Peptides against a protein of PDB entry 6RO1. Designs and how they scored, part 202

Target 1, 216 residues: chain A of PDB entry 6RO1
Amino acid sequence: LGKEIEEYIHKPKYCLPFLQPGRLVKVKNEGDDFGWGVVVNFSKKSNVKPNSGELDPLYVVEVLLRCSKESLKNSATEAAKPAKPDEKGEMQVVPVLVHLLSAISSVRLYIPKDLRPVDNRQSVLKSIQEVQKRFPDGIPLLDPIDDMGIQDQGLKKVIQKVEAFEHRMYSHPLHNDPNLETVYTLCEKKAQIAIDIKSAKRELKKARTVLQMDEL

## One batch from the design tools (peptide; made by RFdiffusion4, then SolubleMPNN)

Design b2_p30_3_s4 (from b2_p30_3, 10 letters changed)
Fold by OpenDDE base, seed 2:
Structure b2_p30_3_s4 (fold): chain B 216 residues (1-216), chain A 30 residues (1-30)
Amino acid sequence: as target 1 above (216 residues)
Amino acid sequence: EEEEREKEEEELREKNEELLKDPSILDPLE
């Protein structure tokens, strides 16, 4: 179900408006999970499909990601690799194809203007870690429907299934574990907060979407 | 330069901490 949602959100037509500098995004590439990074910039590159001659625009987002130091030594020849779990790693700006974004957060951080110094890049990692500490159940995601405005009926059905599944998990009588009730109460509170935030955001979005459309 | 960088890092940290205190951070529209 999560993968099905991913298939929608990583599409440029949906995600590009949300790829502002400082936006938290999750990056995965062919089994490499970089985890959460921060959008620095994005660019549209004109690509000509070799077989059809059709213009297929490639969207590349520059994402500050935690990379293996080993991969960085070979950065001239090899793609960056994610830091190993036990590795400190180093934050690097990595060009990522937009379709490799596995998640987009509602969180948008302030980032240093100059990311050339290592210390400035590492400061962003500290900020990401702080966000993760604040959200032990995971960094909050953009709602594909309410936040991203995706109107696809297939997605709505997927979301409904997810919600129904979550509800069933929460309502299952076997969860007599008081710890589960606490988690559920926290999840319900989080869901309610998410709903309340969603409602507030819908109101704010109606106000801001008007402003951003004028700048485009 | 180093003092200015430390100050900028602190300011960014403070801004992000303030941002994280705002429940509206969950607002994707920001």
Scores: peptide ipSAE 0.250, ipTM 0.774, DockQ to the pose 0.246; fails the geometry check
Fold by OpenDDE base, seed 1:
Structure b2_p30_3_s4 (fold): chain B 216 residues (1-216), chain A 30 residues (1-30)
Amino acid sequence: as target 1 above (216 residues)
Amino acid sequence: EEEEREKEEEELREKNEELLKDPSILDPLE
């Protein structure tokens, strides 16, 4: 179900408006999990499909990622590899195809203006680690529906299935409590209140994000 | 130059710490 959500959020149509400098994103490339990195910028590249001649725009996001130092020494010929769990690694700006983004956070950090010095890049890793400390259950994600505005009915059905599954996991199967309808109505009201709070918070966050954009 | 970089790093850290104190950023619903 998480993978099905990823298939929506990594589409340029949905994610591009949220790929601002400082946005936390998770990057996976095949078997390589880079974990959480920070968006530096994005670019649209004109690509011509070799078989059809059709213009297929490629979207590349430059992401500051923790890379293996060993892979960087060979970087002239090899793609950057994620840092091993036991190594410090080095933060590098890596061009990433947008479809390789596995998650997008609601968190947007302030980043150094000049990322050429290694110390400035490593300072961003400290900031990511601070975020991770504040979110022991995981870095908060953008909501695909409420934050990203995805209206796809397929995604809504997936989310409804996840919510129903989570509700069933938290609802002890043993409580055939006839108040299930009341609990569902309360959960729907709580979910609606959460949506309304989320909508109100999103307006506040848009106002704050605009303020942050003006300060960047 | 190194002192200026340390100061800029500290200012960015403080800004990020202040940002992270805002529960609206911390709440994925916000």
Scores: peptide ipSAE 0.291, ipTM 0.792, DockQ to the pose 0.151; fails the geometry check
Fold by OpenDDE base, seed 5:
Structure b2_p30_3_s4 (fold): chain B 216 residues (1-216), chain A 30 residues (1-30)
Amino acid sequence: as target 1 above (216 residues)
Amino acid sequence: EEEEREKEEEELREKNEELLKDPSILDPLE
């Protein structure tokens, strides 16, 4: 179900308006999970379909990602690889096809104007780590419907299924397996916080809509 | 130059910390 949502979110027609500099995005390329990075910019590239000669626009987003130092040494010939878990890595600006974005955050950071110095790039990593500390249950995501304005009925059905599944998971008494309880309690706390954030956002949106209605 | 970069980095961190304290960060459309 999460993958089905990703198939909507990464479509250029939906995500491009939200790919501003400083936006947190999650990048995944096949087996390579880069985790969370920061959008620097995006560009539209003309591509010619090999069979029809039709112009199919490709969208490339430059994302500041934590990369392995080994991959950087071979950067002229090899694609960047994510930093290993025990590796410090180095923040690099990586061109990423938009369809490789697995998630888009509501968080938009301030970033250095000049990302050429290593220290400036590493400062962004510190900012990402601070966001992760503030959101122990995970970096907040853009709502595909409420924030991104996606009206696709297929997506609405997927979201309804996810919400129903989450609700069922919460309504089922977690069987007293202490090891499952810790993971599920963390997942439930995470999902409850996500629901509470979603409810608080809905209430804030309602409150703002009411405030906007009272100012009209 | 290094001290100026450290100050700019600190200012950016402070701005991001302030941003993260603002509930409006949860509304990216504003």
Scores: peptide ipSAE 0.234, ipTM 0.764, DockQ to the pose 0.229
Fold by OpenDDE base, seed 4:
Structure b2_p30_3_s4 (fold): chain B 216 residues (1-216), chain A 30 residues (1-30)
Amino acid sequence: as target 1 above (216 residues)
Amino acid sequence: EEEEREKEEEELREKNEELLKDPSILDPLE
């Protein structure tokens, strides 16, 4: 059910107005969870679909993410990987396709103007950690209806189901309803996310190449 | 240059601490 909400909020028509510099966002790429990062900027890239010739605009957001040092050594050829739990990692600006955003926070931080120095990037990690300390139950999310203005009836039905599920879970803590585990596993299996992520990885690789060429 | 960076980091930290005290962070439309 949470994944179904993600399918709405990561759509450009809904999330682009909220991708201002300093906005906290959560990034997932297939099995790679980067956790919380900070938006630096976003850009629209022209993409031509190879089979239809139709213009399909790609939206790329540059996100400051905690990356493994190993992945950075190969950054010219390989995609960045999230820092391991026991690794300090390094904050890097990573181009991310907008549909890979798994969550958007209501929190918008002040960030350094120049993110070229490593110290300035690492200072943002300290700020994220401070936010996490202030919100022990989790970083606050944008409300998809009240904040983002999404009017889709499908989303409203999903939210109602989530609320009903949460209410049942909290009201009956002692009922190990074995169906709860099956609903989570079924929602994981129905995640068309794997197919969309494979296509997204190919497009992200293309988008990264274009961004690197624009920075040259 | 290092002192200027430390000062900028401190100013950003203070601004973020002040921001986190403001309940309006929870409502980005305010």
Scores: peptide ipSAE 0.242, ipTM 0.767, DockQ to the pose 0.284

Design b2_p30_4_s1 (from b2_p30_4, 9 letters changed)
Fold by OpenDDE base, seed 2:
Structure b2_p30_4_s1 (fold): chain B 216 residues (1-216), chain A 30 residues (1-30)
Amino acid sequence: as target 1 above (216 residues)
Amino acid sequence: DKELEEIRKKGEELEEELRKRGRLIEVPLP
């Protein structure tokens, strides 16, 4: 269910207006969870192959992410990796495909005008950590309907199902319905299939991006 | 890019609406 909502939120037509500098966003790339980062800017990449019909524009968002120091040494050749749990890491501006945004917060940070100095980037991490302390139950999200203005009937049906599921989870003690395990297993399987479809679409898009970069 | 400028302008309008509704949380620099 949360992943079905994510499939709407990360669509450029819905999320791009909310990707202002300082907006908190969650970034997840396959198995790599970067957690909360801060939007710096977004841009459009048009992969115009002259002979393939109008390819939907690729949007890239530059996000300040907590990266491992190991990944920074190889950053010329390898994708940035999230900081390990016990690592301090370093805040880096990472170009992220917009469909890798898993959540968008109602929180907007003031950010330094110059993010080239390490100290300025690390000051933003302090701000994220302070926000996380203020919101122990989780950083506030933009509401996809009320805040983002998404009118899609498919999303409304997904949200109604989430609310009905959450209401059932809170109204029934977890202990009394043997069908809950079956519903959880089916929800996990459906969620896994949705991940696998999303990963396959990402791989196809990566392969297409690499193939288009080798032809330029 | 005119399209990106229009998106940014729309974003500023939507952010002002969020502010008016008390939904926007602005965090100053430390």
Scores: peptide ipSAE 0.633, ipTM 0.949, DockQ to the pose 0.748
Fold by OpenDDE base, seed 5:
Structure b2_p30_4_s1 (fold): chain B 216 residues (1-216), chain A 30 residues (1-30)
Amino acid sequence: as target 1 above (216 residues)
Amino acid sequence: DKELEEIRKKGEELEEELRKRGRLIEVPLP
């Protein structure tokens, strides 16, 4: 369910307006969880016109992330790695594909105008840590419907299922209904199949567009 | 890029709407 919400919020058409400088965002890249970082800027990587049938343009967001100092020594050739829990790490500006954003906060930090000095970047880590102290139950999120204005009926159905689950879980603490786990697994499989079909249709459309361009 | 500028402008409008609704949390520099 949380992952199904992430699939909506990381779409450029929904999240880009909220990627203002200082916005708190969560970044996950495959097995690497960077946790909370701060938006610096965003840019468009491909200048694809919407009418060419080509791919949705790639957007890159520059995010201040807590990185491992070991990964920084190899930063010319290797991707940045998250700091270990016990490591101090170093705050760095990392270019992140917008689909790697797992959450967007309602919190916006004031950031230094010049992020080239290490001390200015590390001051932002102090601000993140102060926000985490103020919100021990978790940093506040933008509401996908009420704050982000997402009108997608698929998202509304996901949220209604979350609310109905939470209500059932709290109303019936003793009903380990084994059917509930089965219904969730089936809902997750159905959602994944719908994503896979949509992805496959996009790839098929791309392949056809490339073939049509090679025939001209 | 004109499209990016329109997105940023729309973002500033949405930030002001969030502020008016008391949903935006602004944190000063330390």
Scores: peptide ipSAE 0.639, ipTM 0.949, DockQ to the pose 0.725
Fold by OpenDDE base, seed 4:
Structure b2_p30_4_s1 (fold): chain B 216 residues (1-216), chain A 30 residues (1-30)
Amino acid sequence: as target 1 above (216 residues)
Amino acid sequence: DKELEEIRKKGEELEEELRKRGRLIEVPLP
């Protein structure tokens, strides 16, 4: 369910207006989870699809991300890697394809005007860590309908299913209702089917679109 | 790019709407 919402949120027509400088966003590239980063700017790249001759607009967002020090030693052509949990890491401005945004926060940070100094970039990490301490249950998200104005009926049906599941989870007293296991197994199966459809669409898209972060 | 400037302008309008609704959380520099 959360992953089905992501497929709407990361569409340029919906998210680009909300990619303001200082906006908190989550970045995930395949197996690499960068967690929360901060938007610096976005741009449009025109790329020719090899098979159509049509110029499809690609949107790139520059995001301040906590990167491993090892990935920074490798040339400007290698993809940045996320810092390990126990690693301090280093904040870097990383060009990210807009479809790699997994979440968009309602939080917007004031950022330094000059991000070239390391100390200015590390100051932004301190701000992210302070926000995370203020929101122990998680950093607040933009609502895809009420805040982002997404009117897609497919998204509305996904949200209604989430709300109906949450309402059932909270409205049932913790009595051993044998139907709870059936609902959990159905939700896990649907989440797994949604993952499998997303993986199959990614494999079909990987077969069609060599747009790794390495080409940015 | 005229299209990007129109998107940025629309984004500023939407940001102000979020602020007016109390949905925007602004965090100052440390």
Scores: peptide ipSAE 0.636, ipTM 0.948, DockQ to the pose 0.777
Fold by OpenDDE base, seed 1:
Structure b2_p30_4_s1 (fold): chain B 216 residues (1-216), chain A 30 residues (1-30)
Amino acid sequence: as target 1 above (216 residues)
Amino acid sequence: DKELEEIRKKGEELEEELRKRGRLIEVPLP
């Protein structure tokens, strides 16, 4: 269910208008959870290989993310890695494909004009930590329907199913709920979505390997 | 890119609507 909502939110037609400088966004990549970062800018990359029928432009968002210091040493060839829970890490501007955005916040930070100094990037981490302190139950999200204006009937049906499931979970303990079938159907859909994400990740890994070859 | 500029302009309009609705949370620099 949450993943099905993410599939709508990360679509360029819906999210790009909300990717203003300072917007809080959540970034996940192939098991790496960067958590909350801050949008710097977005751009369009044309992956038009003249002979591959991929007509759709790739959008890249530059996001300030808390990265491990180890990943900075290999930054020329290796992808940035999230900071470990116990490490300080360092805030870095990381180019992220827009479909790796898992959430978009209603929060927008004012950011320093110059992000080249480490201290300016680390000041943004302090702002994120202050926001997290103010919202202990989680950073507030943009509503996909009311805030983002997504009119897709598929999304509306997903939200209605989430609300109906949450209402049932609250009214009936999971051990007595005949909705085991709904949990199984959600687990099967989650497994199918995980397969579809794995296939999409394979195509993205091919596209990324191509981008790395074109940057060499 | 003219398309990106139009998206950014629309984004500013939507941001102002969020502000008017009290949905936007703006955080100043530390």
Scores: peptide ipSAE 0.634, ipTM 0.950, DockQ to the pose 0.747

Design b2_p30_4_s2 (from b2_p30_4, 11 letters changed)
Fold by OpenDDE base, seed 2:
Structure b2_p30_4_s2 (fold): chain B 216 residues (1-216), chain A 30 residues (1-30)
Amino acid sequence: as target 1 above (216 residues)
Amino acid sequence: DEELKKIREEGEKLLEELRKRGRLIEVPLP
């Protein structure tokens, strides 16, 4: 269910207006969870293959993420990796495909005008950590309907199912998860998205520095 | 890019609407 909501919120038509500089977002790439980062900017990548019809433009968001120091040394050749739990890491501006945004917060940070100095980037980490301390139950999310204005009836049905599931989780122990059947129809839509991401990835492979899903 | 400019302009309007509704949390620099 949370993944089904994610499939709506990370669509460019819904999320791009909310990707203002300083917006808190979660970034996840396969097994790599970067946690909360801060939007710096977004850009459009056009894949102009001359003989395939208008491919939907890919959007890349530059996100200030806590990265491992090891990944920074190899940043010219390898994708950034999240900081290990035991390391301090370093805040880096990482280009991320918009579909890797797992959440968008109602929180917007003021950010330094120049993010080239390490101290300016690390100051943003202090701000994220302060926000996390203020919200021990989790950083508040944008509501997909009330805040993001998503009118999709499919999303409304998903949210109603989530609310009904949450209400059931609070009222009864986990014995009857009938949601196995709805997982199969989601697998078909996910397979089509996987094909579209795979085609997109082949063309973005020229930008070795863009964070993308490798298994597509 | 004019499309990106329009998206950013829409985003600033939506940001102001969220602010007016009390649905925006703005955090100053430390």
Scores: peptide ipSAE 0.615, ipTM 0.945, DockQ to the pose 0.719
Fold by OpenDDE base, seed 5:
Structure b2_p30_4_s2 (fold): chain B 216 residues (1-216), chain A 30 residues (1-30)
Amino acid sequence: as target 1 above (216 residues)
Amino acid sequence: DEELKKIREEGEKLLEELRKRGRLIEVPLP
């Protein structure tokens, strides 16, 4: 269910207006969880030839993220890695594809105008840590419907299912319903199958485009 | 880029709407 909501939120048409400088966002890239970072700016990366109407523009967001110091030494050739839990880390501006945003917060930080000094970047980490202390149950999210204005009927049906499920969990405090784990596992399997189908369709489209270029 | 300018202008309007509704948390510099 949470992953199904994420598939709406990370769409450029919904999230780009909310990517103001200082917005808190959660960044996840495959196995690398960076946690909460701060938006600096966003840009459009068009690799699209103007006549191939088939590729939606790629958007890149620059995000201040807590990175490992080890990854910074190799920064000329290697992607930044998240700081280990016990590591202090260093705040770096990392270019992130918009679809790697897993959450958008209702929180906006004021940020230093100059982020070139290390001390200015590390001051933003102190602000994130202060927000996390104020919200022990988690940093507050933008509501996809009430805050982001998403009118998609598919999303509304997902949210109604989440609310109905949460209401069942709270109304049955004593039932370790073994069906709960089964429902979570089925939702995760369905989400994985949907990702795999989307990936396979993209690869098939790329393969067809290459074949059409070799026939010309 | 005129498209990005329009998105930013829309974003500032939406930000002000959220502020008026009490749905925005602003954190000052330390």
Scores: peptide ipSAE 0.619, ipTM 0.946, DockQ to the pose 0.735
Fold by OpenDDE base, seed 1:
Structure b2_p30_4_s2 (fold): chain B 216 residues (1-216), chain A 30 residues (1-30)
Amino acid sequence: as target 1 above (216 residues)
Amino acid sequence: DEELKKIREEGEKLLEELRKRGRLIEVPLP
């Protein structure tokens, strides 16, 4: 379910208009979770050989990501790796295929004009960390329907299934199914994304309340 | 790329609509 929502939001036709410089995005590549990064720019990859049956142009987004210092030494030949939890890491501009975006935030940061200096890139990490402190339950997400304007009936059906599943989990405590742990791990991943969307909506509502309180 | 330019221009309109709806959080430079 949450992965199914991700499959809609990372489509270029939906996400590209929202990939403004300073937009917070979450990046995942296979087993590598980079967490939250900041959009710098996006471009169209021209070098799709016409013989790869991918009729659709590939888009690349340059994202400021927290990378391990070890991965930077091999950057000429190897893909950047995420910083370890206990590592300071270094903020780097990483070219990311748009389908690797797992989430898009309602938050947009102002970013330095020149990202070549390490200190300017590291200042953006401080801004991300400040945003994370303001939103302890998670960084606010764009709503795929209300904010991104996605009208796809498949997405609407996925959201309805998530809402119906949340309602069923609340109404039927599945206390007695021994397969509950495996179903709960899959349903926790699915429910976590429903909770993340619902939390993101609540946090956007809280953020609206904070923004309205700062304007008062 | 003129297509990318149009997408960016649409994006700025959508950004302004989100701002007006209170659906945008803008964080200044530290």
Scores: peptide ipSAE 0.616, ipTM 0.946, DockQ to the pose 0.647; fails the geometry check
Fold by OpenDDE base, seed 4:
Structure b2_p30_4_s2 (fold): chain B 216 residues (1-216), chain A 30 residues (1-30)
Amino acid sequence: as target 1 above (216 residues)
Amino acid sequence: DEELKKIREEGEKLLEELRKRGRLIEVPLP
């Protein structure tokens, strides 16, 4: 269910208006989870699909992310990697394809005007950590319907299923309702189908030699 | 890019609407 919502949120027509400087966003690239970063700016990259003659606009968002120090040494030739949990890491401005945004927060940070100094970038990490301390249950998200204005009927049906699941999970006292296993199995099967659709789309995209971050 | 300018202008309007509704959390510099 959360992954089905992600497939709507990361669409340029929905998310671009909300990518203001200082917006908190989550970035995930396949197995690499960067966690929460901060939007700096977004731009349009015109890519000509070699087989269609159509200019599909790619949107790139520059995001301040906590990167491993090892990946920074090769930053001219290799994609940035997330800092390890026990690593200090370093905050870097990373160009990210908009479809790699997994979440958008209702939180907007004021950011330094000049992000070239390391101390200015690290001050933003302190701000993220302070926000995380204030929200122990997780950083608040933009509502896809009420905040982002997404009118898609497919999304509305996904949200209604999430709400109905959450309501059942919280409204059932500790009784062994055999329907909970059926709903968990259906949610796991749908999460697996969403993974399988994403893997099939990735296999169809891997057949297209476009390394998603290496062409940025 | 005129399209990007329009998107940013729309974004500032939406940002102000969220602020008025109390749906925006703004965090100052440390």
Scores: peptide ipSAE 0.618, ipTM 0.946, DockQ to the pose 0.760

